# Designs tried in a protein design run: peptides against a protein of PDB entry 5VZU. Part 19

Target 1, 271 residues: chain A of PDB entry 5VZU
Amino acid sequence: GRTLEDIFHEHMQELILMKFIYTSQYDNCLTYRRIYLPPSRPDDLIKPGLFKGTYGSHGLEIVMLSFHGRRARGTKITGDPNIPAGQQTVEIDLRHRIQLPDLENQRNFNELSRIVLEVRERVRQEQQEGGHEAGEGRGRQGPRESQPSPAQPRAEAPSKGPDGTPGEDGGEPGDAVAAAEQPAQCGQGQPFVLPVGVSSRNEDYPRTCRMCFYGTGLIAGHGFTSPERTPGVFILFDEDRFGFVWLELKSFSLYSRVQATFRNADAPSPQ

## One batch from the design tools (peptide; aimed at target 1 K76)

Design b2_p13_7 (made by RFdiffusion4)
Pose (drawn by RFdiffusion4):
Structure b2_p13_7 (pose): chain A 212 residues (1-129, 189-271), chain P 13 residues (1-13)
Amino acid sequence: GRTLEDIFHEHMQELILMKFIYTSQYDNCLTYRRIYLPPSRPDDLIKPGLFKGTYGSHGLEIVMLSFHGRRARGTKITGDPNIPAGQQTVEIDLRHRIQLPDLENQRNFNELSRIVLEVRERVRQEQQEGQPFVLPVGVSSRNEDYPRTCRMCFYGTGLIAGHGFTSPERTPGVFILFDEDRFGFVWLELKSFSLYSRVQATFRNADAPSPQ
Amino acid sequence: PYELTGVPDYGNY
């Protein structure tokens, strides 16, 4: 929904062109691989499926939320040269809720960082052996109309890599649940926010034979 | 409603 002008500034102009060129080299001679929608589950769930998400200068990407015990997974359906389609973009630890402070403390980025890194450490120890909401100051959000109320938060990690999917790594963050079908992820080391929203469209023949 | 049987199997660059 933009022209060459609105894009010729600049890093996104490049990424957009590469994509157009690259994808168009297929001239619709394509191979498709099977995917499935995730299994629903009662008590043990807060609702799976496909979501549209903001991935910075790459624009929106489609991500599938699925539940695997005390962890939720976000798997890329569409992706980018940094973190490709089919990868785990996010992992939410559902046993480590994070309490939300009043608005003024939410605004303090360092408080959020200290709190998140604390949980990261507690998690490393374990594995080794709604109210008003605002983003902290200094955290970017492409959306800006992110909901200002939220139901809960959890520790999670996201996958990052340089161009070419080089040296991918988990970085700490915080998952934010807004309503039944909108959620967010604060990328702590990037001071960046990704807003996700449910794909409302209905899909035929997409259920999996079983959870395995 | 939409039919969903698969996704394009794009490479990476």

Design b2_p13_7_s1 (made by RFdiffusion4, then SolubleMPNN; from b2_p13_7, 9 letters changed)
Fold by OpenDDE base, seed 2:
Order: sequence, then structure tokens, then C-alpha cells
Structure b2_p13_7_s1 (fold): chain B 271 residues (1-271), chain A 13 residues (1-13)
Amino acid sequence: as target 1 above (271 residues)
Amino acid sequence: SLDLDGIPDLPSF
């Protein structure tokens, strides 16, 4: 019987052959599109730009990271047989932080899966509720009947009264020890390890992360057939490195900033 | 002929 290893080797050979066919077809018709770097904003989690990402058997791909308010997006600059260039490979919800457990429990894939699926359910509920509020708010513009200007009521008089005495009671100032909210130590990264059974092409990934967020990754069959969004975890390591854990694929993508200075790569100012 | 018809087109990223 074919082993799982035989199936992976056959699939890798198919992907290499497809890449060769695609590359060989380019000799006759290449469409070039200029890539512009997104403008950096003060509220961006890290500087937007080009990253090289690991995509398992596909190898290295170039992804543009951009920020859109409380969302981040990874857009493929290089495509593969499954997901073409210009598709949003990852969409990150910066409203929904993932809290990783301790280092021992991070090795448990089922624990990470539980945490992410609970966040996915909250995101679905918020989308349903926000859809209802947007629907109900449009219905009640009934005609504002011009209710007539109610009359000026009169200036009635300055009445009197009196006395009440100054009760002294010297209540002691209870020392409300303001529990100084320890400023969330935004600076100390937490220990990070991949769950057992999550594949990484390189074991040389950062062992400390700053923060994690809920996200979705795009998957499809060859030729972009049956495209769907799968749940995952965006992991910020530093200014130049992030990861994405693909839960359903049990895979990890490491993204590293392309350390190149691009001249004239800024988006033209909107005229 | 690599009979590619036998490799399951598994959804990928």
C-alpha cells in the first residue's frame, strides 16, 4: 500500500512539475504588475511591507503585509498551483488576541485548537449581531412628523427656604490603595513552541513571541478550486518576523521581512 | 506516463 510518505513524495513531485510547467509557459506571455509598498501608519502593529513566507512543499513565497484598521492582510505576490498571486493568503483580526498557554500546554495541539475555535465562535457571533444592528437601524426612519413648537412656559417665582445645619462628620479617608494596574508588560515576549504534529519546514523559528491574534488562511485545490478560509493563529515575533499556524493543515508558515531598500516603490499619492 | 489522476488534489495554502 502507498505509505503517507509515498503520498507526500508524489504530491511534492506534482507541485515541482506544476511549477516547471508554469515557469516554462511564461516564456511566451508574462503580465507584469508594479508592486507598491503600503504607506506606513502610526497605529500599524509593525511596518507594512514584503515578507518571504514558508509554505510547506510549495517552498518560499513572497507576501505583502498591509494594515486596514483593526485587520491585517497577507497578499500573495508570488502564487502557487493552489493559491494564485494577488489572493489574500491570510486575514488577521487584531480585535481578537489569542492567549497562548504555558510552554508545556503549547505542545498540545488540541489545547491550541480549543482556544482558536472558541475565538472563531465569538467572531461569528459578533458578525451576526453587527448584521442585525445594521438591518434594524435602517427601518425606523418613519416620517418625522413636525411636532409643533411647544409654547414658552412662564417665568415662575423665586421661592424661599431655609436652614439645614452643617453636620461635621469627619469620615476618615480610607486609604483606597489604588491597585496600580501593572502596565501590561508589553515588552516581555512569552516563550513559544509549536504544538506536536504541526509541521515546520525550518525548526529555526523564534522561541519567544510578543503577541498572537486570531486569523484565517486561504486554502484551495489545484487551479484555485473550492477556495475556503481555515482558522489559524497569527504570531508576532518581532518587527521583521511573524508566523501563521494553519490549524486544519497542521502547518506553520514563518514570514521574514525582505531586507531590501526599494527605490520608487511607494504608492503614488492619491491625486 | 506519470498518471497524475491518482494523486488526491488536497486543499493547500
Scores: peptide ipSAE 0.343, ipTM 0.748, DockQ to the pose 0.027
OpenDDE base, seeds 1, 3, 4, 5: peptide ipSAE 0.336, 0.333, 0.329, 0.335; ipTM 0.762, 0.759, 0.756, 0.765

Design b2_p13_7_s2 (made by RFdiffusion4, then SolubleMPNN; from b2_p13_7, 9 letters changed)
Fold by OpenDDE base, seed 1:
Structure b2_p13_7_s2 (fold): chain B 271 residues (1-271), chain A 13 residues (1-13)
Amino acid sequence: as target 1 above (271 residues)
Amino acid sequence: SLVLDGIPDLPTF
């Protein structure tokens, strides 16, 4: 019987062949759309822009990183047989930081999986709670009957009452043990290694990360069939590099900033 | 769908 490894190998070969066919077909009426670089904001985690991402068997793809409040998005500029251009390949929740364990425990895929799935469950709970508050508020505008305007009585003056003494109740300051928010040591990167069994295109990924966040990746079958969001980890390495661990796929994508400057690529100022 | 040889279309990214 075919092994699972044989099936994956054959599937990777199919994807390579499909990519070759699609890139070799010039006879299609190609519609070009102008893309604009997202404007940089002061609160952006890193400068938004174009990144070269590694996508396993698909190889290198171009992704636009953009920031949308407490969310980051990777949008495919290049498509593949599964995920077309213009799709959000990754969506990152910057509210849900992932704390990586020590370097020894980072090698344990099950530990990373546990951490990610716990955060996924929190995100799901927050979405359910926020959905309930929006539902109840619409019901109770019963017609307020216009009861008539009763008159303004002009009530008067009265007086100066006296000297109430300040009681010195010396309430002891209860030691609110301010849980010292350990100042997120924004400066010292944490040692980083991929879990055992997570595939990387190369071993030349940064071995130190600044911070990690929960995110979801987009996966689909050929021709964008049955698209779904799979849980993962966004890993910020530096200003020009980030990663995404595709948890279910056991794959790692490294994204490196495109250093090319583009003329007239800025979004038109909203007039 | 180019289903080459009954390889299940494994969802990929």
Scores: peptide ipSAE 0.148, ipTM 0.672, DockQ to the pose 0.029
OpenDDE base, seeds 2, 3, 4, 5: peptide ipSAE 0.024, 0.024, 0.021, 0.025; ipTM 0.670, 0.676, 0.663, 0.690; seed 4 fails the geometry check

Design b2_p13_7_s3 (made by RFdiffusion4, then SolubleMPNN; from b2_p13_7, 9 letters changed)
Fold by OpenDDE base, seed 1:
Structure b2_p13_7_s3 (fold): chain B 271 residues (1-271), chain A 13 residues (1-13)
Amino acid sequence: as target 1 above (271 residues)
Amino acid sequence: SLDLDGIPDLPTF
């Protein structure tokens, strides 16, 4: 019988062939859409813009990174047979930081999976709780009874009174041992390694990361069939590099900033 | 799903 490895190898060959076919078809009616670079904001985790991402068998794709409050978004600028251009390949929750274990435990895929799935369940709980508060507020438009007019303004007066006393009670300061949250030294990167069994296009990824966040990646079958969001880890390496660990796919995407400058790529000022 | 060539269409990113 075909092994799982044979099936994956054949599927990778098919994806390469499909990519070749689509790139070789010049007879298609091409629609050009202008792409604008997102404006940079002071609170953006890194400068928004174009990145080259590694997508396994699809190879290199162009992704636009943008910031939307406490969310970051990767949008495909180049599409593939599964995920078309304009889709949100990654969505990052900047509220849910992932703390990577020590370097030894980072090699354990099950440990990373546990950490991410625990954060996923917290995100689901928060979404369910926030959904209930929006539902109850619509009911009570009770009838405006027209109750009546009248009465006037009385002014009365002033009185004084007095003294009382000073009670001392000297309650002992209970030593609340403030668990010193070791200030996560915002300056020193943590050693980083991929878990065993996570595939990377190359082994030349940054071995130190600044911070990680929970995120979801978009996956689909050919022709964008049955699209779903899978859990993952956004890894910030530096100002020009980030990664995404696709847990279910056991894959790592490295994203590197496109250093090319584009003329007239800024969004038009809102008139 | 199976594709037309009998290769499993595996969801990808």
Scores: peptide ipSAE 0.338, ipTM 0.754, DockQ to the pose 0.028
OpenDDE base, seeds 2, 3, 4, 5: peptide ipSAE 0.318, 0.276, 0.069, 0.276; ipTM 0.747, 0.720, 0.667, 0.721

Design b2_p13_7_s4 (made by RFdiffusion4, then SolubleMPNN; from b2_p13_7, 8 letters changed)
Fold by OpenDDE base, seed 1:
Structure b2_p13_7_s4 (fold): chain B 271 residues (1-271), chain A 13 residues (1-13)
Amino acid sequence: as target 1 above (271 residues)
Amino acid sequence: SLDLDGVPDLPVF
């Protein structure tokens, strides 16, 4: 019988062949769309823009990183046989920080999997709760018949009553245990290593990360069949590098900023 | 999907 390794090897060969065929077919009517770089905002986690991402057997792809409130998005600028250009390859929830364990426990894939799946469950619960509040609010606008309440008369100005002594009720300030927002130690990067069994294109990934977030990656079969979102970890290394751990695929994508400057790539100012 | 060889089309990214 074919081993799982044989199946993966053959599938990688097929993807390479498909990529070669698609890149060699110049005879298709190519529609070019102008892309714009997203505007940078002060609250953006890093400068938005173009990144070169590693996509296992697909090799290098170009991804646009953009920020949308508390979400980050990676949009494919280059597509592959599975995920076409213009799709959101990664969606990152910047509300859901992933705390990586110590360096020893980071080698344990099951520990990372546990942490990610716990966050996934919280995200699912929050989505269910927010869906219920939107449903109940629409029902109770019964037509309030505007009964014309009669003009009650101008009651006159009663006089200055005297000096009520201020009682010093010394209400003890209840210790609001301010949950000390542990100051996000933004400064010291955490040691970082991939779990055992997570595939990387190379070992040349940063061994220190600033922060991690829950996210989802887009996966599909050939021709964008049965597209679904798989859980993963966004890893911010620095201003120019981030990673994504595809948990179910046991793969790591490293994204490195495209250093090329583009003329007239800025979004037109909203007129 | 299954490919023509009955291999699950491995969802890739």
Scores: peptide ipSAE 0.225, ipTM 0.688, DockQ to the pose 0.026
OpenDDE base, seeds 2, 3, 4, 5: peptide ipSAE 0.198, 0.206, 0.024, 0.181; ipTM 0.685, 0.685, 0.676, 0.682

Design b2_p13_8 (made by RFdiffusion4)
Pose (drawn by RFdiffusion4):
Structure b2_p13_8 (pose): chain A 212 residues (1-129, 189-271), chain P 13 residues (1-13)
Amino acid sequence: GRTLEDIFHEHMQELILMKFIYTSQYDNCLTYRRIYLPPSRPDDLIKPGLFKGTYGSHGLEIVMLSFHGRRARGTKITGDPNIPAGQQTVEIDLRHRIQLPDLENQRNFNELSRIVLEVRERVRQEQQEGQPFVLPVGVSSRNEDYPRTCRMCFYGTGLIAGHGFTSPERTPGVFILFDEDRFGFVWLELKSFSLYSRVQATFRNADAPSPQ
Amino acid sequence: VLEEAERDYVYHP
C-alpha cells in the first residue's frame, strides 16, 4: 500500500526489493510442505493459532502460537532473511508471570530491564540444577495503536540472528497478553516491541492427526 | 548480530 517514494528511505526499500526479486524467481513453480493448526486444549491454554505480527522493517509476518506445557511457542509461518520461516521466533515461559507496575513504573525502562534480567537468572538457576498498560520510554513500536490495557505478562525469549540466519541467539523479553486475540513481545536488548493479532480467517483441512 | 537485529527491528519514524 505504498509507492517507490515512501519506501526509498531506505533499508526497507532494499529488503522489499530483494524479496520481490527473490520470490518472483519462482514464477509460481513452487514446492509446498505440509503444516497443521495447533491442538486446542481446555484449562491448559489461552488460545492457539495463527497471528499477524510486526517484525520491524521486514513488515508483518505470520506466526503460529502453540502450547507445549508450561511454555508457549511462536513459530514463523512467513519469515525473513534474519530469522527464516519455520523457526521459533518466540518462547513464552508460562510459569514465570511478571507483575505489572502502575503506569509510571511501566514507563521506566531500566526497571523493566532489571526485573526481566532477574527472571532470566532465576530461570537459569532452575534449569541448571486487566489494568492500564504502556510501553516504556525508549521502546519503539511500529504499530502505535497497541492496546493500552492488558491482562497479564510473562517472561520469554526471542530468537535473533544477523542476515543469513547467522549465529542465532535467544534474547530475553517479556510477553504481554492484551485480550483473547492480541499479544505483544518486548525485545529487551533491541528496545523494540512486536504486536501480534489473531488471524480471524477459518481454515479447512488444517487440523493435525494428533499432538505428536 | 545484535547490531543488525537492532537495525532491522527498531522502528524509526

Design b2_p13_8_s1 (made by RFdiffusion4, then SolubleMPNN; from b2_p13_8, 4 letters changed)
Fold by OpenDDE base, seed 1:
Structure b2_p13_8_s1 (fold): chain B 271 residues (1-271), chain A 13 residues (1-13)
Amino acid sequence: as target 1 above (271 residues)
Amino acid sequence: VLEDARRDYRYVP
């Protein structure tokens, strides 16, 4: 009878065959585009650049990491049957840090799920509030119909002068307790383990992480059908490695920096 | 979509 292993190998072979069919159909009409590395900024969480990511049964994919203010972006350089090249595979919210529990509680998938879903609800509320402020600001630019205001004559109202005394109301300066921005303690590296039931292609992942952030990953059916964003956790391990936990998929992607140096990979200066 | 993406993106040998 078919084992679960046989079914898994058959499905993996089908995904490889789909990639082969798509690439072979373009053999007579290939276009090459230069990939530019994003410029590094001092405030970037790590150096931007190319990473090799694990995508379960799809295997290894190349992703460009870039920083955009309080957001980080993973852009696919390689495509798969579900998500084509050039799509934003992950979007990370650097405003919403996730605190992982202790190592014992990190094995509990339901606890990680609770933490991530609480942060997702906060992000959703902030987006609704910011959407209302942006909506009210646009509503007041109704077209000023320039009704020609008739020139009513300026009546000269007279100069009454009187001598109102200076009241010395000594308003005490309320001490604005500057909420001390707790220095973002560059979190001392904490022990890290995947929750039970989260799949990884390899068990050789870093067992210590620096910090975690809320993020969303892109998923779709074959041929990029019905694309949607799913909640996840960005895990920074070090300068050259990060992970993404796909919460609803119960999968883990490990991303490792491409150590190759490229000539002429810097973006041309905006002329 | 989510169930198909689970089959494609999970590595469970």
Scores: peptide ipSAE 0.594, ipTM 0.955, DockQ to the pose 0.695
OpenDDE base, seeds 2, 3, 4, 5: peptide ipSAE 0.060, 0.077, 0.086, 0.081; ipTM 0.774, 0.783, 0.791, 0.779; seeds 2, 3, 5 fail the geometry check

Design b2_p13_8_s2 (made by RFdiffusion4, then SolubleMPNN; from b2_p13_8, 4 letters changed)
Fold by OpenDDE base, seed 1:
Structure b2_p13_8_s2 (fold): chain B 271 residues (1-271), chain A 13 residues (1-13)
Amino acid sequence: as target 1 above (271 residues)
Amino acid sequence: VLEEARRDLRYIP
């Protein structure tokens, strides 16, 4: 009978064959585009740049990490049969930090799932509230009714009305207790382990993480059919390594910085 | 989609 290993190897061979078929169809019609590295900003969580990521049966893929205010973005440089190059494989919400439990409770997939889905619900509520404010702000641009002609200046008179007394009511200034911004404790590295049943390409991932954030990953069928966003966890390990837990897929992608230096890879200054 | 993507993104050697 086919082993689980045989089925996995057959499926991996099918995905390799699909990549080969797509590549072979390009023949003499190859277009080369220069990749520019995003500029680094002081407030960037880590230095932006190229990372190599593990994508299960797809193997290794190249992703560009960039920062956009309170969002981080992973953009595919290499494509696969499901998600083409240039797509945003991951979008990270730097507003929504995830606190991992202790090391014993980190092995429980249902505990991680609960934490992530609670954050997902908050993000959805904030998007609905912000959508209402943006909707009400657009409704007040009523059509500029044509200014009717300037009717002339009737001059009527200056009547003197009287002397109303100064009521002294000394309303005490309510102490606005400034919600002390809890200093973002530069997350002391905590022990890290994958939940039971989350697949990784290997067990050689960092066993300590700095911080985690809510994010979404892009998934699709073969040929980029029915693309959708699925919830996940961005895990910052260090300056050169991060992970993404695909919650619904029970998969883990490890991203490691490409250490190569490139000449002429900085974006030209906007002239 | 989810089941296909799960099959593709899981690595179970």
Scores: peptide ipSAE 0.521, ipTM 0.945, DockQ to the pose 0.721
OpenDDE base, seeds 2, 3, 4, 5: peptide ipSAE 0.422, 0.513, 0.415, 0.497; ipTM 0.914, 0.942, 0.916, 0.939

Design b2_p13_8_s3 (made by RFdiffusion4, then SolubleMPNN; from b2_p13_8, 4 letters changed)
Fold by OpenDDE base, seed 1:
Structure b2_p13_8_s3 (fold): chain B 271 residues (1-271), chain A 13 residues (1-13)
Amino acid sequence: as target 1 above (271 residues)
Amino acid sequence: VLEEARRDLRYVP
């Protein structure tokens, strides 16, 4: 009978064959595009650039990490049968830090799931509130057709007199409770382990992490059918390594910096 | 989609 291992190898061979079929169809009409590295900014969480990521049965893929204010983005440089090159494989919300529990409770997938889903609901609420403010702001910029109001004659306003009683309304200074910026405990790495039942290509991942953030991953069927965003956790290990936990998929992708230096890879200055 | 993507993105030999 087919073993689970046989079924896994057959499925991996099917995905390799699909990649081969797609590449072979383009052999007669290849377009080459230069990849530009994003410029580094002082406020970037880590240096932007190329990373090699593990994508389960798809194997290794190349992703460009870039920073866009309070968001980080992973853009696919290589495609697979589900998600083509140029798509945003991960979008990270740097506003929403995930606090991992202690090492014992990190093995509990349901605890991680609870924490991530609570943050997802906060993000949805903030998007609904911000959507209402943006909706009300656009409703008021209807083009006022300035109908030329006819010049009504300026009636003389009578001179009412000067009585100047100074009301001493002692407005108490409302204590602006300075929202205590929780000191970004940026420095101390914590012990890290994957939850039980989360799949990784290997067990050779960093066992300490600096910080985690809420994010979404892109998933689709073969041929980029019915693309959707699924919740996950971005895990920063160090300057050259990060992970993404695909929560609903129970999968882990490890991303490692491509250490190669490229000539002429900087974006041309906007002339 | 989710089940297909789960099969593709999981590495369980």
Scores: peptide ipSAE 0.517, ipTM 0.944, DockQ to the pose 0.708
OpenDDE base, seeds 2, 3, 4, 5: peptide ipSAE 0.417, 0.501, 0.422, 0.495; ipTM 0.913, 0.936, 0.916, 0.938

Design b2_p13_8_s4 (made by RFdiffusion4, then SolubleMPNN; from b2_p13_8, 5 letters changed)
Fold by OpenDDE base, seed 1:
Structure b2_p13_8_s4 (fold): chain B 271 residues (1-271), chain A 13 residues (1-13)
Amino acid sequence: as target 1 above (271 residues)
Amino acid sequence: VLEDAKKDYRYIP
C-alpha cells in the first residue's frame, strides 16, 4: 500500500512538475524585477525585510514583511500556482491583538476559532461604523454651486437693550474616563503550541511567542482564480521569526528572516 | 490525515 511518505513524495513531484511546466512556458522571456527593502521605522513591531516561509506542500517561499501604520503586510516575492508574486499573502491588523489562552486550552482549535471570530466581528463592526462616517463626510462636500445670491438690502436691525442676568449654570466636569491603556505586556513570551488538527510542515516551530494579532490571508485557486481573504492569526515569536495560522485551512506557516545582507537594496530616496 | 497533506493550503478545490 502507498505509505504516507509515498503520497507526500508523489504530491511534491506533481508540484515540481507544475513549476517546471509554468517556467518552461516562459522560454527565454524572463522578466527581472528589482526588490527594494522597506525602510525601517522606530515604531515597527520588528525590522521589516525578507522572510523565508514554509507552506505545507508548496515548500519554500519568500515574503517581504513591511509596516504601514497600524497594519503589517506580507508581500509574495515568489509566486506559486495559486497566488502570483507581488500579491499581499497576509494583512495584519496591529490594532487587534489576539490573546492566546493557557497552553492546555491552546490545544483546542475551537477555542482559538472562537477568539479569532470574535475579533473578526469587531473588525467588521469598526469598518461599518468608519464607512458611515466617511460616507457622511463625502456627502457634504458636494460642490456647492455658489449661485450668486442677489444682494438683498441690509435692513436696519433695531437696538434691543442690555439686561445682563448672570446665570450660574455650574456644568459638572464630565469625568473623561481615560481609556486605561492596557499596559502592553510586550516583554514576557508565553508558552506556545499549535492546536490539535492544525497542519505544520514540521514540528520545529518556536514553543514560546511574544504576541499575536488578528490578520487575513489570501487564498485562491490555480491561476489566481476566485481570490479571497480568510481569517488568521499572526504570531510573533521573536525579531527574526513569525507564524501565520490559517484558521479555515487549519494550517500553519512559519517565516524566518533571510539573514543575507543585500548591497544596494535600499529604495532610492525620493528625489 | 493524508488527504489534508495534499490540501494545497492555498488551493480551494
Scores: peptide ipSAE 0.069, ipTM 0.746, DockQ to the pose 0.196
OpenDDE base, seeds 2, 3, 4, 5: peptide ipSAE 0.051, 0.060, 0.061, 0.057; ipTM 0.745, 0.759, 0.754, 0.751

## One batch from the design tools (peptide; aimed at target 1 Y55 I83 S199)

Design b2_p14_1 (made by RFdiffusion4)
Pose (drawn by RFdiffusion4):
Structure b2_p14_1 (pose): chain A 212 residues (1-129, 189-271), chain P 14 residues (1-14)
Amino acid sequence: GRTLEDIFHEHMQELILMKFIYTSQYDNCLTYRRIYLPPSRPDDLIKPGLFKGTYGSHGLEIVMLSFHGRRARGTKITGDPNIPAGQQTVEIDLRHRIQLPDLENQRNFNELSRIVLEVRERVRQEQQEGQPFVLPVGVSSRNEDYPRTCRMCFYGTGLIAGHGFTSPERTPGVFILFDEDRFGFVWLELKSFSLYSRVQATFRNADAPSPQ
Amino acid sequence: SILEEMRELYQVSD
């Protein structure tokens, strides 16, 4: 929904062109691999499926939310040269909820960082052996109309890599649940916010034979 | 570095 003008500034103008060129080299001679929608589950769930998400200059990407015990997974359906389609973009730890402060303390980025790194450390120890909401100051959000109320927060980690999916790594963050079908992820080391929203469209023949 | 590259890609506001 833009022209060559609104894009010729600039790193996105490049990424957008590469994509157009790259994808169009297929001239619709494509191979397709099977995917499934995730299993629904009662008590043990807060609702799975496809979501549209903001991935910075790459634009929106489609991400599938699925539940695997005390962890939720976000898997890329569409992706980018940094973190490709098919990868785990996010992992939400559902046994480590993070309390939300009043608005003033939410605004303090360092408080959020200290709190998140604390949980990261507690997690490493374990494995080794709604109210008003605002983003902290200094955290970018491409959306800006992110909901200003939220139901809960959890510790999670996102996958990052340089161009070519080089040296991928987990970085700490915090998952934010807004309503039944909108959620967010604060990328702590990037001071960046990704806003996700449910794909409302219905899909035929997409259920899996079983959880396995 | 990866963080610098990712910050350039992700720190976007409209």

Design b2_p14_1_s1 (made by RFdiffusion4, then SolubleMPNN; from b2_p14_1, 4 letters changed)
Fold by OpenDDE base, seed 1:
Structure b2_p14_1_s1 (fold): chain B 271 residues (1-271), chain A 14 residues (1-14)
Amino acid sequence: as target 1 above (271 residues)
Amino acid sequence: SVLEENRELYQVTS
């Protein structure tokens, strides 16, 4: 029977061959695309920019992280045989924070799966409700047939005045016990470990994270066939590192900031 | 399936 090692070697040989075919076809016609860094905003979770990440067998890839209100986006700068350059490899929902359990329960893949799938169903419900509101608003632009409404005369209805009295009822101000907003522990790092059975190309990942969010990753077959979004967890480690857990793939990608200064990489001001 | 093909590619390289 095929061993896991045989399957690995076959898939790695195919990926290397595909990468070689794609690169060798460009020997006669290389097109260079300029990449602009997104501007930083004060409300950005971390500084936007270029990150280097690992995608298991695909190897080292470059992703641009950018912020779009309550969403973050990872855009592929490097393509692979499945997902071409310029595609959105990850989309992060900054409205849906994921709370990781204690370190012992973080080793349980089924517990992480439960938490992520509960958030996925909430996001799906919110999208259905918001889709209904947007659908009902478009239906009422029936053609306003301009029927000429006749000029009915304004009757002068009169001035009645009277005097109603000042009843004093001194209702006691009920103590609104301000539910102490538990100080959102957004700033304290928590211990972090990958669940058992989640694959990581390198075990050298940060063992403390700041916060986690629900997100989706893009997957496809070779040549970008049948592209779909799979659920996952965005893990913020620090200002220069984040991870993505691909839940259904049982894989982890670590992203580290590219520590390079680029001259003239700022987006041109919108004219 | 695309998910199965990608799962094999992502898991076997760790």
Scores: peptide ipSAE 0.306, ipTM 0.871, DockQ to the pose 0.543
OpenDDE base, seeds 2, 3, 4, 5: peptide ipSAE 0.256, 0.292, 0.293, 0.295; ipTM 0.851, 0.863, 0.864, 0.866

